Peptides against a protein of PDB entry 5VZU. Designs and how they scored, part 136

Target 1, 271 residues: chain A of PDB entry 5VZU
Amino acid sequence: GRTLEDIFHEHMQELILMKFIYTSQYDNCLTYRRIYLPPSRPDDLIKPGLFKGTYGSHGLEIVMLSFHGRRARGTKITGDPNIPAGQQTVEIDLRHRIQLPDLENQRNFNELSRIVLEVRERVRQEQQEGGHEAGEGRGRQGPRESQPSPAQPRAEAPSKGPDGTPGEDGGEPGDAVAAAEQPAQCGQGQPFVLPVGVSSRNEDYPRTCRMCFYGTGLIAGHGFTSPERTPGVFILFDEDRFGFVWLELKSFSLYSRVQATFRNADAPSPQ

## One batch from the design tools (peptide; made by RFdiffusion4, then SolubleMPNN)

Design b2_p21_3_s1 (from b2_p21_3 with F5I E7K H9F K10S D17T)
Fold by OpenDDE base, seed 2:
Structure b2_p21_3_s1 (fold): chain B 271 residues (1-271), chain A 21 residues (1-21)
Amino acid sequence: as target 1 above (271 residues)
Amino acid sequence: LLEEIEKRFSELPKGATLVYP
């Protein structure tokens, strides 16, 4: 039977060969397309733009971060043998904040997995409910007025009685102490550490995060085979850095802003 | 990197294809 080593070597040889084929194709045919930076909006979580992301074995890739109402999107500018350029590598739901536990419990992968999968199930329920409301709105073709068949008149039955005891017990209204929503202390970053068994290309990642959100990442086999979305966590560190924890892959991608300024990269104003 | 890939392959059913982000 194939050993683990045989499977590893075959897969790595295929990946290297595919990377070589893709690179060699650039010598024969190049299509150039202008990339525009998304305009910044006041409601954007951070300034949109180009980030360099760590993609494990693929190394560094360029991703465009953009905001779309309550969603953020990472789009690959550079492709690899699995996920081609122009694909949405990450989709972030800014409605579904992930609350990280304390630093001790952040080391527990099963705790993070539980939290993320609970949010995934809520997102799935909301999508099913919203799909049902959109479906039912078309189905009410007005019921034809079926004529009123006549009301038959039945019947009497009876009277039973009396007793009146008045028990006064004036139970004091227990003050429901409205649990004051502790204002999310937006100012002080939370201590951050990767769970045990989550791989990072570099151990030099920010040890403090501002906030986290539920998201999905795109994964595929070689040649973009069987593409699917996998659950993960978007981690905002600062204005120029974010992370994505690929939950099922047990991996971490760190994204850092490209500091290069581009001339004529602003999107043309919508006329 | 090698250890990470070996770990992923050890968790896969025989004949499963690795998927990447």
Scores: peptide ipSAE 0.328, ipTM 0.706, DockQ to the pose 0.087
Fold by OpenDDE base, seed 5:
Structure b2_p21_3_s1 (fold): chain B 271 residues (1-271), chain A 21 residues (1-21)
Amino acid sequence: as target 1 above (271 residues)
Amino acid sequence: LLEEIEKRFSELPKGATLVYP
């Protein structure tokens, strides 16, 4: 049977060949398209823009971070043999904050896995419930063919009397304890460490994070085969740095803002 | 990097296609 080593060598040969093919495309006639930076909004978690991300074996890639209400999106500006340019490498759910444990328990991959999978299940339930409400609203417009059933004269049953004393059962309106949206405490940065067994291309990552969110990353085989979304953790370090923990891949991507200012990169005003 | 990929590869189910982000 093929050894793990045989499969590894075959995979690495294919990956190297694909990277060579991609690199060789630069010698060909390229179509250039202008990329516009997303406009900044007041409610954006950080300023949107270009980030350089670490993608393990792929190396450095350019990702556009943008905000879409309660979602953040990373879009690949550079592609690789697995995920082409223009794909949404990460999607972050800003409704689902991840609370990291203390620094000791952050070293436990199984603890992080538990926390992320519990959030994944909540997100799945919310999607199912929201799908049902949208489904039930359409079902009831069956055409009531009002067949004119003939008016049988139902008899005048007599008007028995009025006496029922209104019992003032003052049902106290149960205080729906509105689950107080815990104010987005611009929380004091917490100590941060990667779990044991999570690979980072560089150990030089921020050791303090502001907040974390549930997200999904896009993964695929060579040539964008069998693309799927894998659960992960978005980690906001600061205004210019965030991370993504790919839970199933046991990997960490560090994203750092591209500090270059681009002239004429603003989206044209809608005329 | 290679050693790290090899280590991860050893943790994969036999016959799993490698997928990357």
Scores: peptide ipSAE 0.319, ipTM 0.704, DockQ to the pose 0.085
Fold by OpenDDE base, seed 4:
Structure b2_p21_3_s1 (fold): chain B 271 residues (1-271), chain A 21 residues (1-21)
Amino acid sequence: as target 1 above (271 residues)
Amino acid sequence: LLEEIEKRFSELPKGATLVYP
């Protein structure tokens, strides 16, 4: 049977043709929108900005990385026949760190798949529980018309007396061994390798990663048909490089910072 | 190249919507 790789390779030329047809047909009605760089915050995992990403057969695309509290987003600045510009190509949950195994076990796709799917299930459970708390909290504020309950007379409770026997119960100070928060080993990256059977456009990816997080990628058919979120792994390599492993697609996208400086690219202050 | 791509595109099963990122 055709492998998924054979299918992607056969259709690579068709995607190039579709991209050419699309770009040629839309050339007559181009709307230009100014793009602003996201403001940098001290708590941002890395500096937000423009990255060039590898998207297999689509080649290089421009993605804006931005941070939104405990979430990161990659937004397509360049569109393709599947995912138009302005869509969130990746959504990263910075609450759900992925711990990669050793290099030997990192080569096992099934091990990575297990780890990611376990985190996916936790994220799904947390969303269901948080949806219930938000739902129950809104339902109980029916306007209880506070009918003025009549002032029942304050019965004067009698002044019982002062017998202050000081019980000296010398509760031993239980040494709360402050579990030393292991200082987040922010400094030493771990060795990194792609699992066997994960395709990369370039084998020249960073062989050391700083940290990984659970994320979802957006996939669709041509013309943005049947768009869905697929599970994956965001891999932070350094300040200027990250990756995304598309688990179901068995593919890897490498993103590298655009080193160009733009004048007047800062977002206007929210009025 | 273009003719080969057009040929391959015409041979695609009309229902095989390849999904891509």
Scores: peptide ipSAE 0.300, ipTM 0.638, DockQ to the pose 0.140
Fold by OpenDDE base, seed 1:
Formats: sequence, C-alpha cells, structure tokens
Structure b2_p21_3_s1 (fold): chain B 271 residues (1-271), chain A 21 residues (1-21)
Amino acid sequence: as target 1 above (271 residues)
Amino acid sequence: LLEEIEKRFSELPKGATLVYP
C-alpha cells in the first residue's frame, strides 16, 4: 500500500512540477499590473504595506497588509500552487481580541484551540444576529398614502397640583464596589511562545507580542481546489512584524516588513 | 520540517485533499 512517505513524496513532486509549469507559462504571455501601497490611516494598527511571510514548504511569499475599518487583510502578491496571487491569505477581525494565557499555558495547543474556537463561535453568532436585523428593515415601506391629517385642537392638559411630600427614604448607599478596571496594560508586551506541535520554519520568532486577534486563513489544494477559511490567530509583535497561527494546520507564519522604499508606489488620488 | 509535514499528512483522513495556506 502507499506509505505516508510515498504520499508525501508524490505530493511534493506534484507541488514542484506545478511551480515549474507556472514558471514556464510566463514565457507565453506576461501581463504586468502596477501594485499600489495602501494609504496609511491614523487608526491603522500598524503602517500598512509589504511583508515577507513564511509559508512552510512554499518558502517566502510577499503579502500586502491593508486595513479596512475593523478588519485587516493580508493579500498575496506572490502566489503558490495552492493559493494564487491576489487572494486574501489572511482576514483579521480587529473586534475580536484573543487573550493568550500565561507562558506555561501557551505551550498547550488544546488551550489555544479552545480560546480560538470560543471566539469563532461568538463571531458566527454575531453574523447570524446581524443578518436578521438587515432582513426586517426592508419590509415596511408600504405606500405612505399621504392622507391629510385634520388638525384636531390641542386640549389643554390640566395643571397637576404641587403635592410635595418629602419621602425621606434613606436608601442605604449600597457599596458599589467599583470593580477597579485594571488599567488595560496596553503598552507592555506579553511573553510569547508557540504551542507544542505548532511548527515554524524558523525558531527565531519574537518572544514578546503586543496583542492578538481572531482571524481566518485561506487554504486550498493544488490548483486552488476546494478553498476554505480556517481559524487562526493574528499575533502583532511590533510595527514591522506579525504572525499568524494556522490552528487546524498547526503551523505558524512569520511576516516581516519589506524595508525597501518604492518610488511612485502610492495610489493615484481619485480624480 | 519533513517530520512536521509527515505528521500533518498522518492526521489527514485517507483520500483528503492536501490543503496549504
């Protein structure tokens, strides 16, 4: 029977062959499209732009990070045999922060999985509820026949009298223990480690993160077959580095800013 | 990397399409 090793070798051979075919097809017809850098907004989590991402066996790929209100998007600039260029490799929900446990519990993949899946269910519930509100609002534009409302005379409402009985109800001041909002320690990076069994191309990833968010990654078979969104964690390390944990794949992608400056890379102002 | 890929492949249902990011 085919061993796991046989299946792996066949798959890797197919992947290499597909990369070769795609490269060889460029000799027939190349269409060049200008890529523009997204404009920076003051509310952007970090400066948008080009990042070098690690995609396991595919190696390094170029991804454009952009912000869209409460969502961030990674778009492939370079593609591979599974996910072509121009696809949204990651979609990040900036409304749904993920709180990582302490460093000891971060090593537990099942704990991270639990946290992410609980956030995924909340996101699904919010999408179902928001879908219902949008449906009900359209039904009631019945034709407003403008019947002329006759001016019925305002009856003078009688002056209610002043009876001022001072009920001394000495309501004891219930000590509302003001739950001290622990000042959101927004500034100090949390210690970060990958869970056991999550693999990285390089062990040299940042060991401190600023914040994490729920997101989805795009995965597909060879030739972009059966594309689906898989749950994951966006990890902001600093202004120039972020990660994505592919939960179901047990993989980690590290993204590092491209430091190259480009002339005339800004989008033309809409005329 | 090889051991990781092998591990991921071993966790896939028989006949599942191998999917990558």
Scores: peptide ipSAE 0.316, ipTM 0.690, DockQ to the pose 0.086

Design b2_p21_3_s2 (from b2_p21_3, 7 letters changed)
Fold by OpenDDE base, seed 2:
Structure b2_p21_3_s2 (fold): chain B 271 residues (1-271), chain A 21 residues (1-21)
Amino acid sequence: as target 1 above (271 residues)
Amino acid sequence: LLDEIEERFSKLPKGATLVAP
């Protein structure tokens, strides 16, 4: 039977060959597209821009991070054999924060998987409810012709009686200690470790994170076959670094800001 | 070379296409 090693070698040969085909196609027809940096907004989680990402077997890729209200997007600037340039590699829902457990429980992949899948189900429910409100709001404008209400008869209320004594049970008002929602200390980074069995290309990832959010990642076969969105975790480390945990793939991608300054890279102001 | 490449790809088990990001 084929070993896991044989399957891995065959896949790596296929990936190298696909990369060779893509690079050889550049000799036939090149289309150049100008890329503009997204404008920075005060409410952006971090400054938008170009990041270099590690995609396991694919190697180093360039993505554009941009903010769209309560959503963030990573767009591929470089394509690979699976996903072409211009695709949204990650979509982040900034409404759905992921709370990481303590370091001991962060090592448990099943715990992270549980937390992410619970948030995925909430996102699905909110999308269904928002779809129903948009559907029901159009249906109710039918003119309800006021059919005259038929006079239902007055059933007589019977009179029953009197007595029961006032028991004085002086239940002390239990002080509901309002658990003061500890203000989310936006400033203190949480200790961070990858779960056991999540592959990272580099062990040199930040060991402290600021916050995490639910997101989806785009995955596909070679030639962009059977593209699908898979659940994951966006991890903000600092102003220049973020990660994405691909839950189904059990992989981690680290993204670091491209520090190069580009002249005339700002989008023209919408006139 | 291209024909040999296509022939090798055609022999990969259809179910072993590793999906990647």
Scores: peptide ipSAE 0.278, ipTM 0.637, DockQ to the pose 0.173
Fold by OpenDDE base, seed 1:
Structure b2_p21_3_s2 (fold): chain B 271 residues (1-271), chain A 21 residues (1-21)
Amino acid sequence: as target 1 above (271 residues)
Amino acid sequence: LLDEIEERFSKLPKGATLVAP
């Protein structure tokens, strides 16, 4: 039977060949588009901008990170044979934090899978509930012809008197010791390790993360065939590094900020 | 060369197209 290595070798040959076809076909039609950096907002989780991402066998790709309220978006600036440039490679739900277990349990892929799939189901339920509320509100604006109903006179409601006797029922306030939710110490990074069986191109990923969020990643076959969104974990390491765990693919992409400064890369002010 | 390349691609088992990010 074909080994996994044989399948990977054939896949790599196909990727190289597709890359060659694309580069050769573009000889007659090069379109240059200016890329604008998104403006930074105060509420942005980190500074938006260009990141270099590791996509396993595809190598290094350039991704634009941007923030859209409670969503973050990674957009491919460089395409590959599976996902073309301009596609949203990752969509992150900043409403749905993922709490990683302890370091020992982080090695268990099934535990991470359970946590992510539970969050996925919550996101799905919230989308179903929010879809129902938006549908009912539009129906009832029938044109109520405002017939001018005549001013009926203000009947003086009589001042009933004050006799409320103070019943002294001294119900002892049961000291519900509100367990003071210790303010989650927002500042201490959690130890981080990839689960066993998650492939990383480099073992040189950060071993401490700040926070994690639920997200979806875009996957497709060659030529952008059968594109689908798969569940994953966005991992914020620091201001310049984040990761994405592709749960179904059992792969990890590390994204590192492009440190190059670009002049005149800011979006033109909306006139 | 391009035609030979396209012909080789057309012969790759369609089912071996690994979905990738």
Scores: peptide ipSAE 0.304, ipTM 0.640, DockQ to the pose 0.161
Fold by OpenDDE base, seed 5:
Structure b2_p21_3_s2 (fold): chain B 271 residues (1-271), chain A 21 residues (1-21)
Amino acid sequence: as target 1 above (271 residues)
Amino acid sequence: LLDEIEERFSKLPKGATLVAP
């Protein structure tokens, strides 16, 4: 049977070769597009911008991190044989915090998998409920062409009387305990370790994280075949570093801010 | 080089399209 090592070796050879074919094709036709940095907002979890990400066998890639309300997005600036440039490599739901267990239980991949899949199910339920409210509102305005049924003059049935006793049905307003949006307390960092069996390109990742969120990562076959979103964990380490655990792939990507200062990289203000 | 590449790819098992991020 193929060993896991044989599969990884064949895959790395294929990726290197595909990468070589792509680079060799581009040697004759480089298209340059200006990239603008997303504007920073006060409510952004960290400053948006360019990050260098580790994608295991693919190596280093450049992603743009941006914030969109309660969502964060990583967009590929560099493409690879699987996922082309301009695709959203990661989508992070900042509404769905992942609480990591203690350091001993963080080594258990099945525990992390359980936690992530429970959050994934909640996200699916919320999407289904929000889809039903949008669906029910459209159905009722079928224009009943009320054909004018003829005016039959039916009679004057009589005036029965008045006494509306006011039933004081004091319906206690059920306190909809608004699930207090716990402010994203920049809590004290917690110890962090990758689960056993999660591959990283190197062991040089931060051993303390600030917070984690549910997210989805984009995966595909070569040539962007059968693209799908897989569940994962966004891990905020600090202002300049985050990670993504690809749960299904059992892999970890570390993203580090590109420290280069870019002149005139700000988006032109919409006039 | 391209022919050796195509020959090696042709020997990759059809369906082991490893999905990657």
Scores: peptide ipSAE 0.295, ipTM 0.631, DockQ to the pose 0.155
Fold by OpenDDE base, seed 4:
Formats: sequence, C-alpha cells, structure tokens
Structure b2_p21_3_s2 (fold): chain B 271 residues (1-271), chain A 21 residues (1-21)
Amino acid sequence: as target 1 above (271 residues)
Amino acid sequence: LLDEIEERFSKLPKGATLVAP
C-alpha cells in the first residue's frame, strides 16, 4: 500500500508541477501590484514587515505581518494552489493570550487543543455579545414624536431649613493596596516544544517562546475552494521569528523576517 | 512536457483536493 511518505512525495511532486504550470501558462497574465511595508507603531508587538514562512509541502512563502490595534494579520504576498496571494493566511487576536503549560504537558496535543478551543469559545461569545450591543443601540431611535412642550409651572421658592451640625465621621481611608501590576515579564522566554503529532518541515525551530496568542488560519482546497478559518496558536519567538500551529491540520509554520532592506517601500503618507 | 503535465493532472483524483493553509 502507499505509505504516508509515498503520498507526501507524490503530493509534493504534484505541487511542484502545478507551480510550474501556473508560472509557464500564466506568465503573460501576471498582474503586478506594488506592495508597501506597513508603518511601524510604538505599540506593535514586533516590527511589522515581510516574513518567509514554511507551509509544509508548499515550501517557502512570503507573508506580510501587520498590526491593526489588538489584532495582527499575516497576508500572503506569494500564493499557493490553495490560498492565493493577497489573502489573510493568519489573523491573530492579541487580546487572547494563550498560556502554554509546562514542557511535559506541551507535548500533549489534546492539552493544547483544549486550551485553544476554550479561547475560541470565549472569542465567539464576545463576538455575539458585541453584536447584540451594536444591534440594540441602533434599534432604539424610535421616532421622537415631538410632543408639545407643556407649560412651565412656576414652582415657588421653598424656605430656609436650619443649621444641621457637621458630624466629623473620620472614616479611615482604607489602604487600597494598588496591586502593582507586575510588569508582564516580557523578558523571560518560556521553554517551547511542538506537541507530539504536529508536523513541522524541520525540527529547527526556536525552543523558547516569548508569548502565544489565539489566532485563526485560512485553509482551502485547490483553486481556493471551500475557504474556512481554523483555530490555531500564534507563537512569538523573538523580534524576527514567529510560528503558527494549525490545530486542525496538526501542522506548524515557522516565519522568519526577511532581512533585505527595501528602498522606497514605505507606505505613502495618508493624505 | 505540457501534454505530460496535463495528462498527470487529468489523472489526479478530482476529490483529493488536500485542504491546506
């Protein structure tokens, strides 16, 4: 019978062949679009920019990382047979930090799956509640029937009530122990390992991470058929490296900053 | 080359569209 390895090699050959057809047949139909680097903001988790990502069998792809308030976005600059260029390969919710367990429990895929699915459910609830508040706030502009101004009755001036003594009740100011928000120790990386059964292209990934966040990844069939967003984990390793665990696919993508400097790649100032 | 490629693609199981990122 075909081994999983045989199927993978056949699929890799197919993807290479597809890529060759697309390049050879559509060379005359290439639409060039100028890409601008997103402006860096002080509050950005890391410097935005171009990253080279590993997509298993698809190989190396270029992704633009950008920050949008409490969301981060990975946008494909290069496409593949499944997800075309310009699509948002990953959407990260920077409000929903994932705390990884200890290194032993990080090897348990079911533990990571539980943590991610619990966060997914919270995000779904928050979206439903926020949708209701936005809906109810628009509904109550019923037509203000301009009821005619009823006449102001001249209410009379009531009299000088007397001299009540100031009771000195010296309520002690309860020491509000300002729980010093321990500055989130952004400095000490946590030991990191992929869960057993998560596929990585290589074992050469950072073994220490700074922070993890809930995110969704875009998956589709060939030709961008049946596109859906699947739950995952964004893993910040350092200023130049992040990962994404595709939970349902049991795969890991490693992204590394493109160190090339581009002249005149800055976004035009918004006029 | 194109004909061999088209022949290989025509033999791909139309339903085995691997869902991928």
Scores: peptide ipSAE 0.273, ipTM 0.660, DockQ to the pose 0.143

Design b2_p21_3_s3 (from b2_p21_3, 6 letters changed)
Fold by OpenDDE base, seed 1:
Structure b2_p21_3_s3 (fold): chain B 271 residues (1-271), chain A 21 residues (1-21)
Amino acid sequence: as target 1 above (271 residues)
Amino acid sequence: LLEEIEERLSKLPKGATLVAP
């Protein structure tokens, strides 16, 4: 039977050949677009900018990280045979933190899968509920032409409401001891390890993370066929490094900030 | 060269197209 190595070898050959075709076919039709770095905002989780990502078999790709309120976005600056440049490789929901278990239980892929899928269902429920509220609000602005109904002088009727005795129901306020949520010590990174069976191109990834969020990653076949969003985990390691666990693919991508400074890379101020 | 590469790619099993990020 074909080994996993045979399938991987055939796939790697296909990727190399497709990459060669793309580089050779467009020799006569190169469109150069200037890329602007997103402006930094005070509420940005980390400084936005260019990151070098590891996409397993595809090698190294350049991704732009940007922040959009409660969402973060990774956009491919370099494309590959599966996902073209300009596509959103990752979309991160900064409202939905992923709580990683202890280091021992982090090795269990099924535990991570459970946690992520529970958050995925919450995100789906919130999208359904928010879709209903947005639908009902638009219907009521029919222009009611307020015809000026005349001021009829309705009379004074004085009716004496009776002496309803206040029943002294002394319901003891049960002291709901609000368990003071110990302020999560915002400063200490959590020990981090990949689950067993999650592939990484390099085992040299940070072994401590600051926080994790729910996200979706874009996957497709060659030529951007059957594109879909799969659940995953965005892992913030530090100011210059983040990861994404592709849950369904059982793969990990490490992203490291491009340290090169670019002159005139800021977007022109909107006039 | 391009035609040879395209021919080789066309012979790859369509089912070996790994869905990838």
Scores: peptide ipSAE 0.284, ipTM 0.660, DockQ to the pose 0.152
Fold by OpenDDE base, seed 2:
Structure b2_p21_3_s3 (fold): chain B 271 residues (1-271), chain A 21 residues (1-21)
Amino acid sequence: as target 1 above (271 residues)
Amino acid sequence: LLEEIEERLSKLPKGATLVAP
């Protein structure tokens, strides 16, 4: 039978051959498009810009992080054999925070999987409800002709009866201890560890995270075959570093800000 | 070289293409 090593070698050979085909295509036809850095907004979770990402076997890739209201997006600036340049590699829902458990429970992949899949189901329900409200709002403008449905009658039903016992029971008002919404401790990062069985190319990931959010990642076969969105976790470490856990792939990508300053890279002001 | 690479890729089992990000 094929060993796991044989399958890995065949896959690595295919990936190298695909990378060679892509590099050879550059000799035949190059199309250049100017890329602008997104404008920074005060409400952005971190400064938008270019990040270098580690995609396991694919190596180093460049991703543009941008903010779009309550969504963040990672756009591939570099393509690979699976996902071409210009695709949305990650889409982050900033409305759906992921709460990581204690450090001991963070090692359990099944616990992280449960938390993410529960959030995915909420996102799916919200999309269905919002689709129904948009659908029903158009249907109700039919002119309901006011049919004057008739005055059906009086029924008198009767009078009973008296008795007055005054039972005093002075039930003390149970102090509804308002569960003080613990102010989201935005300031102190929590300890972070990858779940057991999640592959990381580099063990030198930050061991403290600020915030986590639900997101989806784009995956495909070679040549962008059967592209699909898979559930994952966006992990904000600091102003210059974030991660993405690809839940179905059991992999982790680390992204670090490109510190290079680009001249004239700012988007033209909207006229 | 390209033709040889394309021929080798065509012989790879279609079912083993790992989906990747």
Scores: peptide ipSAE 0.255, ipTM 0.641, DockQ to the pose 0.157
Fold by OpenDDE base, seed 4:
Structure b2_p21_3_s3 (fold): chain B 271 residues (1-271), chain A 21 residues (1-21)
Amino acid sequence: as target 1 above (271 residues)
Amino acid sequence: LLEEIEERLSKLPKGATLVAP
């Protein structure tokens, strides 16, 4: 049978072919679109912008990271044979933080898979519940027939009743245990290692991460066939580096900030 | 290198599209 190595070699060869075809075909209609950098917001997890991603055999791709409230998005600026430019390669749910286990248990792929699939199920449940609330809220605007019920004038009665003494019930002020906002431990990075069997382009990835979040990654066949969102882990290493673990593909992509300063790349102010 | 690539490419099974990100 084909080994995983045989499949990988066949894939590498096909990617080389496609790159060769694209570079040798002068007949490719090149469409240019102006790209604007997303505006930075104070609440952004890191500064938004351009990152250079590693997609294993595809090589280096440019991804724009942007923040949309409690979601982050990686948008392909460069495409590949599977996922074209302008697609959202990753969608990150900043509501669903993933706690990595200790360094020993991080090597266990099944443990990481369990943690992520449990979060995936919670996200699915929340989407179903939120869909029901949005559905039920629209249904109850039945036409209030404004029946003009007549202004019946009902009357007077003044009754006086008396003096009830103020009982001094000295309700003890229940100690509002101020839920100590556990200071967001934004400071100390956790030791990080890829699970056994997760492929990376190299072993030169950060061995410490700040935090992880649940996310979905877009995968497809060549020509963007059968596109699907697969579960994964967004790993924030630092201000300039993040990763994504593709669980189903057992692969890791490392993203590093493009340090180039672009003049006039800011989005026009919304008029 | 190019000839080796072309030779390898000629051996690729037509239609085995790999799913990738």
Scores: peptide ipSAE 0.297, ipTM 0.665, DockQ to the pose 0.098
Fold by OpenDDE base, seed 5:
Structure b2_p21_3_s3 (fold): chain B 271 residues (1-271), chain A 21 residues (1-21)
Amino acid sequence: as target 1 above (271 residues)
Amino acid sequence: LLEEIEERLSKLPKGATLVAP
């Protein structure tokens, strides 16, 4: 049977060949589009901008990080044979913090998998509940053409029902324990290690992380076939570095800020 | 070169398209 190594080797050859075909075909027809940096907001987790990401076999790619309220997005600026440029490679839910265990338990992939999947199910439940509230408001204004049935004058008999004393049932308002939105305390960094069996292209990743969040990563076959979102962990290391653990792929992508100063990269003021 | 690449790609098992990020 084909070994995992044979499959990996065949796949790497295919990716290299496809990358070569794409680069060679576009050599004559490069369309240049100006990219604008997202505006920075005071509530942004880190400064938005361009990051160089590691995508295992694909190599280095450029990703734009942007913030959208309690969501962050990584958008591919460079494409690959699987996922074209302009796709959202990662979507991060900043409402759903991942608490990493101690360093010993971080080596256990099954523990990380459990934590992430429990958050995934909470996110799915919240999406279902929020979908129901939006659905009930479009209720049945069917135009009942109520034909004007003739008003028979029913005599209103004014029966004076007696003064029932209002029982003061002092129902104590049950303390809705407002799930304390733990402010995103810029907590002291915690020790970080990849789980055993998570592949990183480089062992040179930060060994301390600031915070982690639940997210989804986009995956596809060659030619963007059967695109789907898989669960993962966004790991903030510092102002200039973040990671993404692709849980189902058992892969890690490290993203580092592009330190190049771009002249005139600010979005034009909305006219 | 393109013909050689196409020939090599044609020999790859169609089911080996690994889903990737």
Scores: peptide ipSAE 0.281, ipTM 0.653, DockQ to the pose 0.142

